Peptides against a protein of PDB entry 3OAK. Designs and how they scored, part 112

Target 1, 145 residues: chain A of PDB entry 3OAK
Amino acid sequence: DDLEQYLDEKILRLKDEMNIAAQLDIDTLNKRIETGDTSLIAMQKVKLLPKVVSVLSKANLADTILDNNLLQSVRIWLEPLPDGSLPSFEIQKSLFAALNDLPVKTEHLKESGLGRVVIFYTKSKRVEAQLARLAEKLIAEWTRP

## One batch from the design tools (peptide; made by RFdiffusion4, then SolubleMPNN)

Design b1_p27_6_s2 (from b1_p27_6, 14 letters changed)
Fold by OpenDDE base, seed 2:
Structure b1_p27_6_s2 (fold): chain B 145 residues (1-145), chain A 27 residues (1-27)
Amino acid sequence: as target 1 above (145 residues)
Amino acid sequence: SMKEEAEEIMREAEKEWEEWLKREEAR
């Protein structure tokens, strides 16, 4: 219906915005590496984060979020950056919190690639202990019988 | 390096994820 279509379009637009933000940050960091210009700072994801959090926190959008594979963009945001660093602590914290409240199923993990990245967060030495524990919790929930 | 470390951990994560997928598909 009209509402469903509206919500789909809303989520798909956000998905696109997230992907663009991620790519712009990657481009910025790559340019920083190439030029040595340390004034280049990747800020696009951080700027968009409040909007992402707002959408992910809405229970009425859960089905739309999952059906449109927004988790793929969440995965992209969580991936290591070109220099091997991780996204900001705030991004990590916010996204993991959101994931904890979503009814994520195996099919969503497969189509988004999120499972692999969350496992990464259980293993990386660059991850804060509290977030590593949360990542472990998510993996345990997703892999339980 | 930080980059090499991230790549290494990602490879490990990939292996574990693949193993999980195999178990899940076997159910």
Scores: peptide ipSAE 0.685, ipTM 0.943, DockQ to the pose 0.903
Fold by OpenDDE base, seed 5:
Structure b1_p27_6_s2 (fold): chain B 145 residues (1-145), chain A 27 residues (1-27)
Amino acid sequence: as target 1 above (145 residues)
Amino acid sequence: SMKEEAEEIMREAEKEWEEWLKREEAR
């Protein structure tokens, strides 16, 4: 199926872009830590966020997103940074909103590692209350019989 | 430190996730 192949390639390309953005930000922050140069700012994920949100919000892409394990890249974007800080509030808010609308199943949580990270967001005192509550909601939904 | 706190919470999250997986598998 030509359309399916096209959509798969689209999602896989985005997945790659997300992973690259995450790594570039990690590299920037690591260099900041090593040198003490506070002028170094990690902005690659923020720059790519609108594209990510656009894709994640499209219902017709849900199956392709889940089948190609794009949630692995979502997990990577949500993970704590080298200094222990969290991604920007905007990234958190956008990704959790997207997750709330996706038909995520247990198998997707396992293959992406997303389950562990969302649990992290229910526990971290550095997470905004509204997002912590949303994380709790997601966990509750995913753990229901 | 902030890094140590994050690592601690991640360890707790991992433990809870593993417990969840065990319960899910037992269903």
Scores: peptide ipSAE 0.686, ipTM 0.943, DockQ to the pose 0.876
Fold by OpenDDE base, seed 1:
Structure b1_p27_6_s2 (fold): chain B 145 residues (1-145), chain A 27 residues (1-27)
Amino acid sequence: as target 1 above (145 residues)
Amino acid sequence: SMKEEAEEIMREAEKEWEEWLKREEAR
């Protein structure tokens, strides 16, 4: 119906915005690596984060979020950057908090690639302990028989 | 390097995820 279509479009627009932000940050960091200009700072994801958090926190959007594979964009935001660094602690914390409240199923993990990246966060020594533990919790929940 | 370290951990994560997927599909 009209409302369903409206919500789908809303989520798909955000998904597109997230993907653009991620790519712009990647471009910035690649340029930083290439030129050695340490003044180049990737800030696009951080700027968009409040909007992402706002959407992910809305219970009435959960089905729309999952059905439209917004988790693919969440996965992209969590991936290591070109220099091997991780997104800001705030981004990690916010996204993991949101994931903890979503009814994520196996099919969503497969189509988004999120499972692999969350496992990464259980292993990386650059991840804060509190977030590593949360990642472990999520993996345990998702892999339950 | 930081990049090499991240790539190594991602490879390990990929392996574990693939193993999990195989077990899940066998259910």
Scores: peptide ipSAE 0.685, ipTM 0.943, DockQ to the pose 0.914
Fold by OpenDDE base, seed 4:
Structure b1_p27_6_s2 (fold): chain B 145 residues (1-145), chain A 27 residues (1-27)
Amino acid sequence: as target 1 above (145 residues)
Amino acid sequence: SMKEEAEEIMREAEKEWEEWLKREEAR
């Protein structure tokens, strides 16, 4: 219906915005690495984060989020940056909190690639302990028979 | 380096994820 279509379009637009923000930050960091210009700061994801959090936190959008594979963009945002660093702590914390409240199923993990990246967060020594524990919790829930 | 470390951990994560998928598909 009209509402469903509206919500789908809203999520797909956000998905596109998230992907663009991620790529712009990657481009910025790559240029920083290549040129040594430390004035280049990747801030596109941070700027968009409030909107992402707002959408992910709405229970009535859960089905739309999962059906449109927004988790693929969440995965992209969580991936290590070109220099091997991780996205900001705030991004990590916000996204993991949102994931904890979503009814994520195995099919969503497969189509988004999120499972692999969350496992990464259970293993990386650069991840804060509280988030590593949350990542472990999520993996345990998702891999539960 | 930090980059090499991240890449190594990602490879390990990929391996574990693939193993999980195989087990899941076998169920």
Scores: peptide ipSAE 0.686, ipTM 0.943, DockQ to the pose 0.889

Design b1_p27_6_s3 (from b1_p27_6, 14 letters changed)
Fold by OpenDDE base, seed 1:
Structure b1_p27_6_s3 (fold): chain B 145 residues (1-145), chain A 27 residues (1-27)
Amino acid sequence: as target 1 above (145 residues)
Amino acid sequence: SLKEEAEEILKEAEKEWEEWLKRVEKE
């Protein structure tokens, strides 16, 4: 119906915006590495984060989020950057909190690649303890029958 | 290096994820 179509389009637009923000930050960091210009700061994801959190927190959008594989963009935002560093603590914290409230299924983890990345956060020594514990909690929940 | 460390952990995560999937798919 009209509402479902509207919601699908909204999520797909956000997905595109997230992917663009991630790529712009990657480009910025690569340029920083190449030129040595330490004034170059990747901030596109941080700027878009409030909008992402707002959408992910809405219960009525859960099905639309999962059906349109928005979790692929969430996965992209959580991946290590070109220099091996992780996204900001705020991005990690916000996204993991949002994931904790979504009815994520195995099929969503597979099609998005999110499962692999969350496991990464249980293993990396660069991750804050509180987020590592949350990542472990998510993995445990996703493995439950 | 930081990049090498991230790549190593990512490979470990990939292996663990694949093993997890095998278990889930068989259930």
Scores: peptide ipSAE 0.647, ipTM 0.928, DockQ to the pose 0.829
Fold by OpenDDE base, seed 5:
Structure b1_p27_6_s3 (fold): chain B 145 residues (1-145), chain A 27 residues (1-27)
Amino acid sequence: as target 1 above (145 residues)
Amino acid sequence: SLKEEAEEILKEAEKEWEEWLKRVEKE
């Protein structure tokens, strides 16, 4: 219906914005690595984070989020950066919190690649303990029959 | 290095993820 179409478009636009933000940050960091210019700061994801959190927290958007594979963009945001570092703690915390409240199914994990990245967060020594524990919790829940 | 560490962990995560997928797909 009209509402469903509106919501689909909303999520797809956000998905595109998230992907663009991620790529811009990657470009910034790559340039920083190449030039050594430490004044180059990747801020695009951080700037968009409030909007992402707002959308992910809406219960009425859950189906639209999952059906349109927004989790692929979430996965992209959680992936290690070109220098091997992780996204900011705030990004991690916000996204993991949102994931904890979403009815994520196996099919969503497959099509998004999110499972692999969350497993990464259970293993990385650079992840805060509280988030590592949450990652473990999510994996345990997602792997249950 | 930080990058090398991340790559190593990613490889481990990939293996576990693949195993997970295989198990789930067989259910």
Scores: peptide ipSAE 0.649, ipTM 0.928, DockQ to the pose 0.878
Fold by OpenDDE base, seed 4:
Structure b1_p27_6_s3 (fold): chain B 145 residues (1-145), chain A 27 residues (1-27)
Amino acid sequence: as target 1 above (145 residues)
Amino acid sequence: SLKEEAEEILKEAEKEWEEWLKRVEKE
């Protein structure tokens, strides 16, 4: 199926772009910590966020997203930064909103490691209340027998 | 520190996730 192949490639490309953006931001922040250069600002994820949101919000891409383990990249984007801070509120809000609308199954959580990170968001004191509640909702849904 | 706090929470999250996985895999 040509369309299926096209969609797979599209998602895999986005996955790669997301991973690169995350690593670049990590590198930037690490360098900022090491050098004290406060002019270094991690912006790669923020720049890519609109594209990520656009893809994650499309119902017709849900199967492709899940089958290609794009949630692994979502997990990476949600992980704490080198200084212990969290990604921007906008990134958190957008990704959690997208997760809330995806038919995520246990197998996807296992292969992506997303479950562990979402649990983190239920526990962290740095998470906004609204997102913590959403994280709790997701965990409750995903842990249902 | 902020980093230490994040690391502690990550450890707690990991523990809870592992326990969750054990329960799910047994069902």
Scores: peptide ipSAE 0.649, ipTM 0.928, DockQ to the pose 0.882
Fold by OpenDDE base, seed 2:
Structure b1_p27_6_s3 (fold): chain B 145 residues (1-145), chain A 27 residues (1-27)
Amino acid sequence: as target 1 above (145 residues)
Amino acid sequence: SLKEEAEEILKEAEKEWEEWLKRVEKE
């Protein structure tokens, strides 16, 4: 219906915005590596984060979020950057908190690739302890029969 | 380097995820 269509379009627009932000940050860091210009700072994801958090926190959008594979964009935001560094602590914390409240199913993990990245956060020594524990919790919940 | 470390951990994570998927697909 009209509302469903509106919500789908809203989520798809956000998905696109997230993907663009991620790519712009990647491009910035790649250019930084190539040129040595230390003034180049990747900040597009940080700028968009409040909007992402706002959407992910709305229970009435959960189905739309999952059905439109927004988790793929969440996965992209969590992936290591070209220099091997991780996204900001705030991005990590916010996204993991949001994931903890979403009714994520196996099909969503498969189509988004999110599971692989969350497992990464259970293993990386660069991840803060509290977030590593949360990542472990999520993996445990998702692997339950 | 950070890049090399991240790549190594990603490889490990990929293996575990693939194993998980195989188990889930059998259910």
Scores: peptide ipSAE 0.650, ipTM 0.930, DockQ to the pose 0.884

Design b1_p27_6_s4 (from b1_p27_6, 14 letters changed)
Fold by OpenDDE base, seed 4:
Structure b1_p27_6_s4 (fold): chain B 145 residues (1-145), chain A 27 residues (1-27)
Amino acid sequence: as target 1 above (145 residues)
Amino acid sequence: SLKEEAEKILKEAEEEWEKWLKKEEEE
């Protein structure tokens, strides 16, 4: 199926782009910490966020997203930064909103590592209340027998 | 520190996730 192949490639490319953006931001922040250069600002994820949101919000891409483990990249984007801070509120809000609308199953949580990161968001004191509640909702849904 | 706090919570989250996984595998 040509369409299926096209969609797979599209998602895999996005996955790669997301991973690169995350690593670049990590590198930037690490360098900022090491050098004290406050002019260094991690912006790669923010720049890519609109594209990520666009893809994650499309219902017709849900299967492709899940089958290609794009949630691994979502997990990476949600992980704490080198200084212990969290990604921007906008990134958190957008990704959690997308997760709420995806038919995520246990197998996807296992292969992506997303489960433990979402649990983190239920526990961290740095998470906004609205997102903490959403994280709790997701965990409750995913851990149902 | 902020970093230490994050690391602590990450560890707690990992432990909870592992417990969940174990429980799911046993059911």
Scores: peptide ipSAE 0.648, ipTM 0.930, DockQ to the pose 0.873
Fold by OpenDDE base, seed 1:
Structure b1_p27_6_s4 (fold): chain B 145 residues (1-145), chain A 27 residues (1-27)
Amino acid sequence: as target 1 above (145 residues)
Amino acid sequence: SLKEEAEKILKEAEEEWEKWLKKEEEE
């Protein structure tokens, strides 16, 4: 119906915006590495984060989020950056909190690649303890019978 | 290096994920 179509389009637009923000930050960091210009700061994801959190927190959008594989963009935002560093603590915290409230299924983890990345957060020594514990909790929930 | 460490952990995560997927498919 009209509402479902509207919601699909909204999520797909956000997905595109998230992907663009991630790429712009990657480009900025690569340029920083190449030129040594430490004034170059990747901020596109941080700027878009409030909008992402707002969407992910709405229960009525859960099905639309999962059906349109928005989790692929969430995965991209959580991946290590070109220099091996992780996205900001705020991004990590916000996205993991949102994931904790979504009815994520195995099929969503496969099609998004999110499963691999969350496991990464259980293993990396660069991850804050509270987020590592949350990552472990999510993995346990997703792998339980 | 930081990059090498991240790549190493990503590889380990991938291997663990693949093992989990195989287990799920067999059940």
Scores: peptide ipSAE 0.642, ipTM 0.930, DockQ to the pose 0.864
Fold by OpenDDE base, seed 2:
Structure b1_p27_6_s4 (fold): chain B 145 residues (1-145), chain A 27 residues (1-27)
Amino acid sequence: as target 1 above (145 residues)
Amino acid sequence: SLKEEAEKILKEAEEEWEKWLKKEEEE
């Protein structure tokens, strides 16, 4: 219906915005590596984060979020950057908190690739302890019979 | 380097995830 269509379009627009932000940050960091210009700072994801958090926190959008594979964009935001560094602590914390409240199913993990990345956060020594524990919790819940 | 470490851990994560997926498909 009209509302469903509206919500789908809203989520798809956000998905696109997230993907663009991620790519712009990647491009910035790659250019930084190539040129050595330390003034180049990746900040597009940080700028968009409040909007992402706002959407992910709305219970009435959960189905739309999952059905439109917004988790793929969440996965992209959590992936290591070109220099091997991780996204900001705030991005990690916010996204993991949001994931903890979403009714994520196996099918969503498969289509988004999120499972692999969350496992990464259970293994990386660069991840803060509290987030590593949360990642472990999520994996345990998702793999639980 | 950070890049090499990240790549290593990503590979490990991928392998573990693939194992999980196989088990899930068998259930």
Scores: peptide ipSAE 0.646, ipTM 0.931, DockQ to the pose 0.879
Fold by OpenDDE base, seed 5:
Structure b1_p27_6_s4 (fold): chain B 145 residues (1-145), chain A 27 residues (1-27)
Amino acid sequence: as target 1 above (145 residues)
Amino acid sequence: SLKEEAEKILKEAEEEWEKWLKKEEEE
């Protein structure tokens, strides 16, 4: 219906914005590495984070989020950066919190690649303990029969 | 290095994920 179409468009726009933000930050960090200019700061994801959190927290958007594979963009935001570092703690915390409340199914994990990345967070020594535990919880839940 | 560590862990994660996927497909 009209509402569903509106919501689809909204999520797809956000997905695009998230992907652009991620790429811009990657470009910034790559340039920082190449030039050594420490004044170059990747802030695009952080700037967009409040909007992402707002959308992911809406129960009425859950189906639209999952059906449009917004989790692919979530996965992209969680992936290690060019220098091997992880996204900011706030990004991690916010996204994992949102994932904890979404009815994520195996099919969503497959099409988004999110499963692999969350497993990464269970293993990385650079992840805060509280988030590592949450990642473990999510994996346990997602792998349940 | 940080990058090498990340790549190593990512590889391990990929391997576990693939195992999980295969298991799910067989069920």
Scores: peptide ipSAE 0.646, ipTM 0.930, DockQ to the pose 0.884

Design b1_p27_7_s1 (from b1_p27_7, 9 letters changed)
Fold by OpenDDE base, seed 4:
Structure b1_p27_7_s1 (fold): chain B 145 residues (1-145), chain A 27 residues (1-27)
Amino acid sequence: as target 1 above (145 residues)
Amino acid sequence: SSFVEELKELLKLSEEELYELLKKERE
Protein backbone atom coordinates (compact mmCIF):
# COMPACT_ATOMS: atom_id res chain seq x y z
CA ASP B 1 0.00 0.00 0.00
CA ASP B 2 1.37 3.35 -1.10
CA LEU B 3 0.01 5.26 1.88
CA GLU B 4 1.35 2.74 4.38
CA GLN B 5 4.77 2.89 2.77
CA TYR B 6 4.71 6.68 2.85
CA LEU B 7 3.79 6.72 6.53
CA ASP B 8 6.45 4.13 7.39
CA GLU B 9 9.10 6.21 5.69
CA LYS B 10 7.90 9.33 7.45
CA ILE B 11 8.12 7.72 10.88
CA LEU B 12 11.47 6.07 10.17
CA ARG B 13 12.90 9.42 9.10
CA LEU B 14 11.66 11.01 12.30
CA LYS B 15 13.10 8.14 14.32
CA ASP B 16 16.47 8.74 12.70
CA GLU B 17 16.25 12.48 13.35
CA MET B 18 15.37 11.87 16.98
CA ASN B 19 18.30 9.51 17.46
CA ILE B 20 20.68 11.98 15.85
CA ALA B 21 19.39 14.82 18.03
CA ALA B 22 19.84 12.72 21.15
CA GLN B 23 23.39 11.75 20.23
CA LEU B 24 24.33 15.33 19.42
CA ASP B 25 23.07 16.47 22.80
CA ILE B 26 25.02 13.68 24.49
CA ASP B 27 28.14 14.70 22.61
CA THR B 28 27.63 18.31 23.63
CA LEU B 29 27.24 17.45 27.29
CA ASN B 30 30.21 15.09 27.26
CA LYS B 31 32.33 17.85 25.75
CA ARG B 32 31.01 20.25 28.37
CA ILE B 33 32.12 17.84 31.08
CA GLU B 34 35.53 17.30 29.50
CA THR B 35 36.33 20.94 28.78
CA GLY B 36 34.42 22.73 31.50
CA ASP B 37 32.95 25.04 28.88
CA THR B 38 29.60 25.92 30.40
CA SER B 39 28.58 27.80 27.27
CA LEU B 40 27.97 24.46 25.56
CA ILE B 41 24.23 23.86 25.67
CA ALA B 42 22.43 20.77 24.41
CA MET B 43 19.47 22.00 22.38
CA GLN B 44 19.01 19.55 19.53
CA LYS B 45 16.13 17.65 21.11
CA VAL B 46 14.38 20.87 22.10
CA LYS B 47 14.66 22.14 18.54
CA LEU B 48 13.12 18.96 17.15
CA LEU B 49 10.45 18.62 19.85
CA PRO B 50 7.66 20.46 18.00
CA LYS B 51 7.96 18.08 15.07
CA VAL B 52 7.99 15.07 17.38
CA VAL B 53 4.89 16.29 19.20
CA SER B 54 3.11 16.98 15.94
CA VAL B 55 3.69 13.43 14.73
CA LEU B 56 2.94 11.70 18.03
CA SER B 57 -0.38 13.55 18.36
CA LYS B 58 -1.79 12.30 15.07
CA ALA B 59 -4.20 9.43 15.63
CA ASN B 60 -3.81 8.18 12.08
CA LEU B 61 -0.08 7.61 12.72
CA ALA B 62 -0.48 5.59 15.92
CA ASP B 63 -0.11 2.18 14.29
CA THR B 64 2.84 3.33 12.20
CA ILE B 65 4.50 4.85 15.25
CA LEU B 66 4.15 1.67 17.26
CA ASP B 67 4.97 -0.73 14.41
CA ASN B 68 8.22 1.06 13.63
CA ASN B 69 9.31 1.19 17.28
CA LEU B 70 9.42 4.98 17.47
CA LEU B 71 9.01 4.44 21.20
CA GLN B 72 12.65 3.35 21.28
CA SER B 73 13.58 6.90 20.33
CA VAL B 74 11.12 8.26 22.87
CA ARG B 75 12.88 6.14 25.48
CA ILE B 76 16.24 7.53 24.42
CA TRP B 77 14.92 11.07 24.74
CA LEU B 78 13.64 10.41 28.25
CA GLU B 79 16.78 8.69 29.56
CA PRO B 80 19.05 10.46 32.04
CA LEU B 81 21.86 12.38 30.37
CA PRO B 82 25.60 11.72 30.83
CA ASP B 83 25.79 14.24 33.66
CA GLY B 84 22.92 12.49 35.40
CA SER B 85 20.43 15.24 34.65
CA LEU B 86 17.05 14.67 33.06
CA PRO B 87 15.81 16.08 29.77
CA SER B 88 14.03 19.43 29.92
CA PHE B 89 10.65 19.71 31.56
CA GLU B 90 9.08 20.54 28.21
CA ILE B 91 10.42 17.35 26.66
CA GLN B 92 9.16 15.28 29.58
CA LYS B 93 5.76 16.93 29.59
CA SER B 94 5.26 16.63 25.86
CA LEU B 95 6.35 13.02 25.59
CA PHE B 96 4.36 11.80 28.56
CA ALA B 97 1.28 13.55 27.22
CA ALA B 98 1.80 11.85 23.88
CA LEU B 99 2.33 8.45 25.50
CA ASN B 100 -0.90 8.86 27.40
CA ASP B 101 -2.84 9.11 24.14
CA LEU B 102 -1.14 6.20 22.34
CA PRO B 103 -2.53 2.66 22.47
CA VAL B 104 0.74 1.26 23.82
CA LYS B 105 0.83 -2.51 24.35
CA THR B 106 3.27 -4.70 26.26
CA GLU B 107 4.95 -5.79 23.04
CA HIS B 108 5.79 -2.17 22.27
CA LEU B 109 7.17 -1.65 25.75
CA LYS B 110 9.33 -4.75 25.45
CA GLU B 111 10.84 -3.90 22.08
CA SER B 112 11.51 -0.27 23.07
CA GLY B 113 12.52 -0.63 26.70
CA LEU B 114 10.25 2.29 27.48
CA GLY B 115 8.68 0.61 30.48
CA ARG B 116 11.89 0.67 32.51
CA VAL B 117 12.43 4.35 31.82
CA VAL B 118 8.90 5.30 32.78
CA ILE B 119 9.26 3.34 36.02
CA PHE B 120 12.36 5.42 36.73
CA TYR B 121 10.22 8.54 36.43
CA THR B 122 7.76 7.18 38.98
CA LYS B 123 10.63 6.99 41.48
CA SER B 124 12.66 10.08 40.69
CA LYS B 125 12.48 12.93 43.18
CA ARG B 126 13.64 15.31 40.47
CA VAL B 127 10.53 14.85 38.37
CA GLU B 128 7.63 17.28 38.71
CA ALA B 129 4.75 15.81 40.68
CA GLN B 130 2.30 16.09 37.81
CA LEU B 131 4.57 14.07 35.52
CA ALA B 132 5.36 11.51 38.19
CA ARG B 133 1.63 10.94 38.59
CA LEU B 134 1.21 10.57 34.87
CA ALA B 135 4.08 8.07 34.78
CA GLU B 136 2.38 6.12 37.54
CA LYS B 137 -0.86 6.14 35.59
CA LEU B 138 0.87 4.73 32.54
CA ILE B 139 2.60 1.98 34.51
CA ALA B 140 -0.68 1.05 36.15
CA GLU B 141 -2.33 0.74 32.75
CA TRP B 142 0.53 -1.30 31.29
CA THR B 143 0.67 -3.73 34.22
CA ARG B 144 -3.04 -4.48 34.41
CA PRO B 145 -3.98 -8.17 34.18
CA SER A 1 2.89 -12.23 31.36
CA SER A 2 6.51 -12.59 32.34
CA PHE A 3 7.18 -9.13 30.99
CA VAL A 4 4.48 -7.56 33.12
CA GLU A 5 5.88 -9.39 36.13
CA GLU A 6 9.30 -7.99 35.30
CA LEU A 7 7.91 -4.46 35.32
CA LYS A 8 6.23 -5.10 38.64
CA GLU A 9 9.53 -6.26 40.10
CA LEU A 10 11.23 -3.12 38.84
CA LEU A 11 8.73 -1.08 40.83
CA LYS A 12 10.42 -2.43 43.96
CA LEU A 13 13.68 -0.70 43.08
CA SER A 14 14.80 2.73 44.22
CA GLU A 15 15.55 5.65 41.93
CA GLU A 16 19.26 4.99 42.32
CA GLU A 17 18.96 1.31 41.50
CA LEU A 18 16.85 2.06 38.45
CA TYR A 19 19.31 4.71 37.34
CA GLU A 20 22.17 2.23 37.52
CA LEU A 21 20.13 -0.34 35.66
CA LEU A 22 19.39 2.10 32.84
CA LYS A 23 23.03 3.12 32.72
CA LYS A 24 24.18 -0.48 32.37
CA GLU A 25 21.69 -1.09 29.58
CA ARG A 26 23.20 1.76 27.59
CA GLU A 27 26.75 0.40 27.97
Scores: peptide ipSAE 0.662, ipTM 0.946, DockQ to the pose 0.865; fails the geometry check
Fold by OpenDDE base, seed 2:
Structure b1_p27_7_s1 (fold): chain B 145 residues (1-145), chain A 27 residues (1-27)
Amino acid sequence: as target 1 above (145 residues)
Amino acid sequence: SSFVEELKELLKLSEEELYELLKKERE
């Protein structure tokens, strides 16, 4: 119906915006590496984060979020950056909190690749303890028999 | 499911191995 279509379009627009933000940050960091210009700072994801958090927190959008594979963009945002660093703590914290409240199923993990990234966070020595524990919690839930 | 088993297998990997896996997937 009209509402479903509206919600789908809303999520798909956000998905596109997230992907663009991630790519712009990657481009910035790659240029920083290539040129040595330390004034280049990747901030596109940070700028968009409030909108992402707002959408992910809406219970009425859960089905739309999952059905449109927005988790693929979440996965992209959580991936290590070209310089090997991780996204900001705030991005990590916000996204993991959102994931904890979503009814994520194995099919969503498979189509998004999110599972592999979250497992990385359970192993990384650079991740804050609180987030590592949350990542472990999520993996435990997703791997239940 | 087979996918759940895949995730369980990934848990056996080190940070470095997982990092390389993620890197390859992006290439």
Scores: peptide ipSAE 0.663, ipTM 0.946, DockQ to the pose 0.846
Fold by OpenDDE base, seed 3:
Structure b1_p27_7_s1 (fold): chain B 145 residues (1-145), chain A 27 residues (1-27)
Amino acid sequence: as target 1 above (145 residues)
Amino acid sequence: SSFVEELKELLKLSEEELYELLKKERE
């Protein structure tokens, strides 16, 4: 219906914005590596983060979020950056908190590839302990028989 | 499910192996 279509479009727009932000940050960091210009700072994801958090926190959008594979964009945001670094602590913290409250199922993990990234966070020695524990909790839930 | 088994297999990988896997997927 009209409402469903409206919500789908809203989420798809956000998904597109997230993907663009991620790519712009990647481009910035690649240019930084190539040119050595340390004044180049990737900030697009951070700028968009409040909007992402706002949407992910809305219970009434959960189905729309999952059905439109927004988790694919979440995965992209969590991936290691070209310089080998991880996304900012705030991005990690916000996204993991959001994931913890979403009714994520195995089919959503499969279509988004999110599982592989979260497993990475369970192994990384660079991740804050609190987030590593949360990542472990999520994996445990997702691999439950 | 087979997918759950896949995730469990990934848990056997090191940080470095997972990093390379993710990197390869981006290329």
Scores: peptide ipSAE 0.662, ipTM 0.946, DockQ to the pose 0.870
Fold by OpenDDE base, seed 1:
Structure b1_p27_7_s1 (fold): chain B 145 residues (1-145), chain A 27 residues (1-27)
Amino acid sequence: as target 1 above (145 residues)
Amino acid sequence: SSFVEELKELLKLSEEELYELLKKERE
């Protein structure tokens, strides 16, 4: 129906925007590494974060989010950056909070690759304890027999 | 679930091993 189509398009647009933001930040950081120009700051994901959080928090969008594999873009946003660093704490915190409230199933993890990234966060010594614990909670839920 | 078993196997990896795995997936 019209509403379903509208919501699908909305989520797919956001997915595209997220992917673009991630790539632009990667490009910025790669250039920073190559040139040594420390004035280059990756800010595209941070700028888009409020919109992402707003969408992910909408209960009526949960099915649309999961069905359109928006979690693939969430996975991309959580991945380590070219310099080996992690995304900002705020990005991590916001996304993990959103994941905790979504009815994520095995099929969504498989098609997005999100499971592998979240497991990384359970192991990383660079992750804040509160987020590591949340990552562990999610993995425990997703690996139930 | 086969996928659940895969996740459980990944839990046996170190941070470094997982990092390399993620890196490989991006390349």
Scores: peptide ipSAE 0.662, ipTM 0.946, DockQ to the pose 0.871

Design b1_p27_7_s3 (from b1_p27_7, 11 letters changed)
Fold by OpenDDE base, seed 4:
Structure b1_p27_7_s3 (fold): chain B 145 residues (1-145), chain A 27 residues (1-27)
Amino acid sequence: as target 1 above (145 residues)
Amino acid sequence: DPFVEELKELLKKSEEELLEELQKERE
């Protein structure tokens, strides 16, 4: 099917862009630490965030998103950085909102590793209360008998 | 579901333990 192929390619391209953005931000932060140049700011994920949110919010893309394991890239964006710091509040807020509207199943959590990351957010004292509560809601839904 | 049980076991861990595991997986 032509439409299915088009949508698959669209999601896979976004997945690649997300992974690249994450790595570039890590590289920027590492260079900032190494050189002491405080003018180096990691902004690649923030710049790409509107596109990510736009795609994740489309109901007609849900199956394509889940089948192509885009949640693996969502996990990468949410996980703590090498220095233990967290992504920006805006990234957290946007992605958790998007996750709340997706029909995520256990198989998707398994292949993406997203479950472990979201559980971290339920435990972290550094996470804003509103997002911790949303993380708890998601885990409760995913662990229902 | 064995995976659901795995998630429930993760809920028993502390923030520090989970952070360590996440960082180890990235390496």
Scores: peptide ipSAE 0.684, ipTM 0.950, DockQ to the pose 0.864
Fold by OpenDDE base, seed 3:
Structure b1_p27_7_s3 (fold): chain B 145 residues (1-145), chain A 27 residues (1-27)
Amino acid sequence: as target 1 above (145 residues)
Amino acid sequence: DPFVEELKELLKKSEEELLEELQKERE
């Protein structure tokens, strides 16, 4: 199926772009620490965020998103940075909102490792209350009998 | 579901424990 192949390739490209953006930001932060150059700012994820949100919000892409394990890249974006800091509030807010509208199943959580990260957000004292509540809601849904 | 049970067990861990595990996976 040509359409299916096209959509798969689209999502896989985005997945790759997300992974690259995350690594570039980490590299930037590490270089900032090593050199002391405070002008180095990690902005690759922020720059790509609108595209990510656009894709995640499309209902017709839900199956393709889940089948290609795009949630693994979502997990990467939500993970604490090497210095223990969290991604920007806007990234958190956007991704949690998107997750709330996706038909995520346990198999998707397992293959992506997203569950562990979201549980972290339910525990973190640094997370905004509104997002902590949303994280709790998601975990409750995913652990429902 | 064994995986669901795994998630429930993770809920018993502290922020610090979870952070450590996530950082370890990164390495």
Scores: peptide ipSAE 0.684, ipTM 0.950, DockQ to the pose 0.866
Fold by OpenDDE base, seed 1:
Structure b1_p27_7_s3 (fold): chain B 145 residues (1-145), chain A 27 residues (1-27)
Amino acid sequence: as target 1 above (145 residues)
Amino acid sequence: DPFVEELKELLKKSEEELLEELQKERE
């Protein structure tokens, strides 16, 4: 119906926006390294984060989010950057909180690749303890027999 | 569930191994 189509389009647009933001930040960081211009700041994800959080927090969007594989973009935002650094703490915190409230199933993890990334967060010593524990909680839930 | 088993296997890997795999996927 019209509402379902509208919601699908909304989520798909957000996926694109998130992916673009991630790539722009990578480009900025790479240019910063290449040129040494410390004035170059990767802020695209930060700018978009409130919108992402708003969408992910809506219970009525959960099915649309999962069905349209928005978690793929969440994965991209959580991935280590090319230089191995991690996204900002606020991005991590916000996304893990959102993931904790979503009814994520194994099929969603498979199509998004999110499981591998979250497992990384359970291992990394660069991740805040509170988020590592949350990552562990999620993995435990997702690997439940 | 074969995918659950896949996740369990990933849990046996180190941070470095997982990072390498993630970076390989990106490239």
Scores: peptide ipSAE 0.681, ipTM 0.949, DockQ to the pose 0.870
Fold by OpenDDE base, seed 2:
Structure b1_p27_7_s3 (fold): chain B 145 residues (1-145), chain A 27 residues (1-27)
Amino acid sequence: as target 1 above (145 residues)
Amino acid sequence: DPFVEELKELLKKSEEELLEELQKERE
C-alpha cells in the first residue's frame, strides 16, 4: 500500500529528526559546561516541537506512530538530560498532552521505554503539579488490571 | 501482564532511584 508506506516513511523521518535534535541539544549543553560559554543554548528540540506536536495530534497517524515506535523518540525527549535537568516545560506539556490522546498499549510502552520515564515524572519534585497529575493519570491507565 | 507488573514495581522506587536508572540506561 503506497499510502501506508508513505506514512511509515513520514513517521520514521520524524523519529530520526527527533533523535538528532535531542543529541544536538545534549552536545550543546555539554560544550557549554566544558567551555563555560553561556551563549550556547540548546534549541534544536524547541525548533522541532511544532512539527512533533502536529504529527502526534493527528488521529489518522496514531497507528503509524505506535507501529513505528515513535514513542521511543518521545521518551528520549522527555528523559532527564545528562546533568539531571529536565526538558523545557513547553516540551513536557506538549508531549504529555499528546500522549493523553494516543491509544498507547503495553506493547508500545515496552518497546519504547516510555513507561519508566513517565513514572519518573510522577515522582520528580521538579515537575509542575499539572504535569505530574497527568503523568499519574497515564500510569493509572497503563497499569489497569 | 508481566510488563504491567514491572511498571507497578517501578512505582515503588524513589525519584533518585529512577533518575539513576534512567541515567544508567542512557550510558
Scores: peptide ipSAE 0.683, ipTM 0.950, DockQ to the pose 0.864

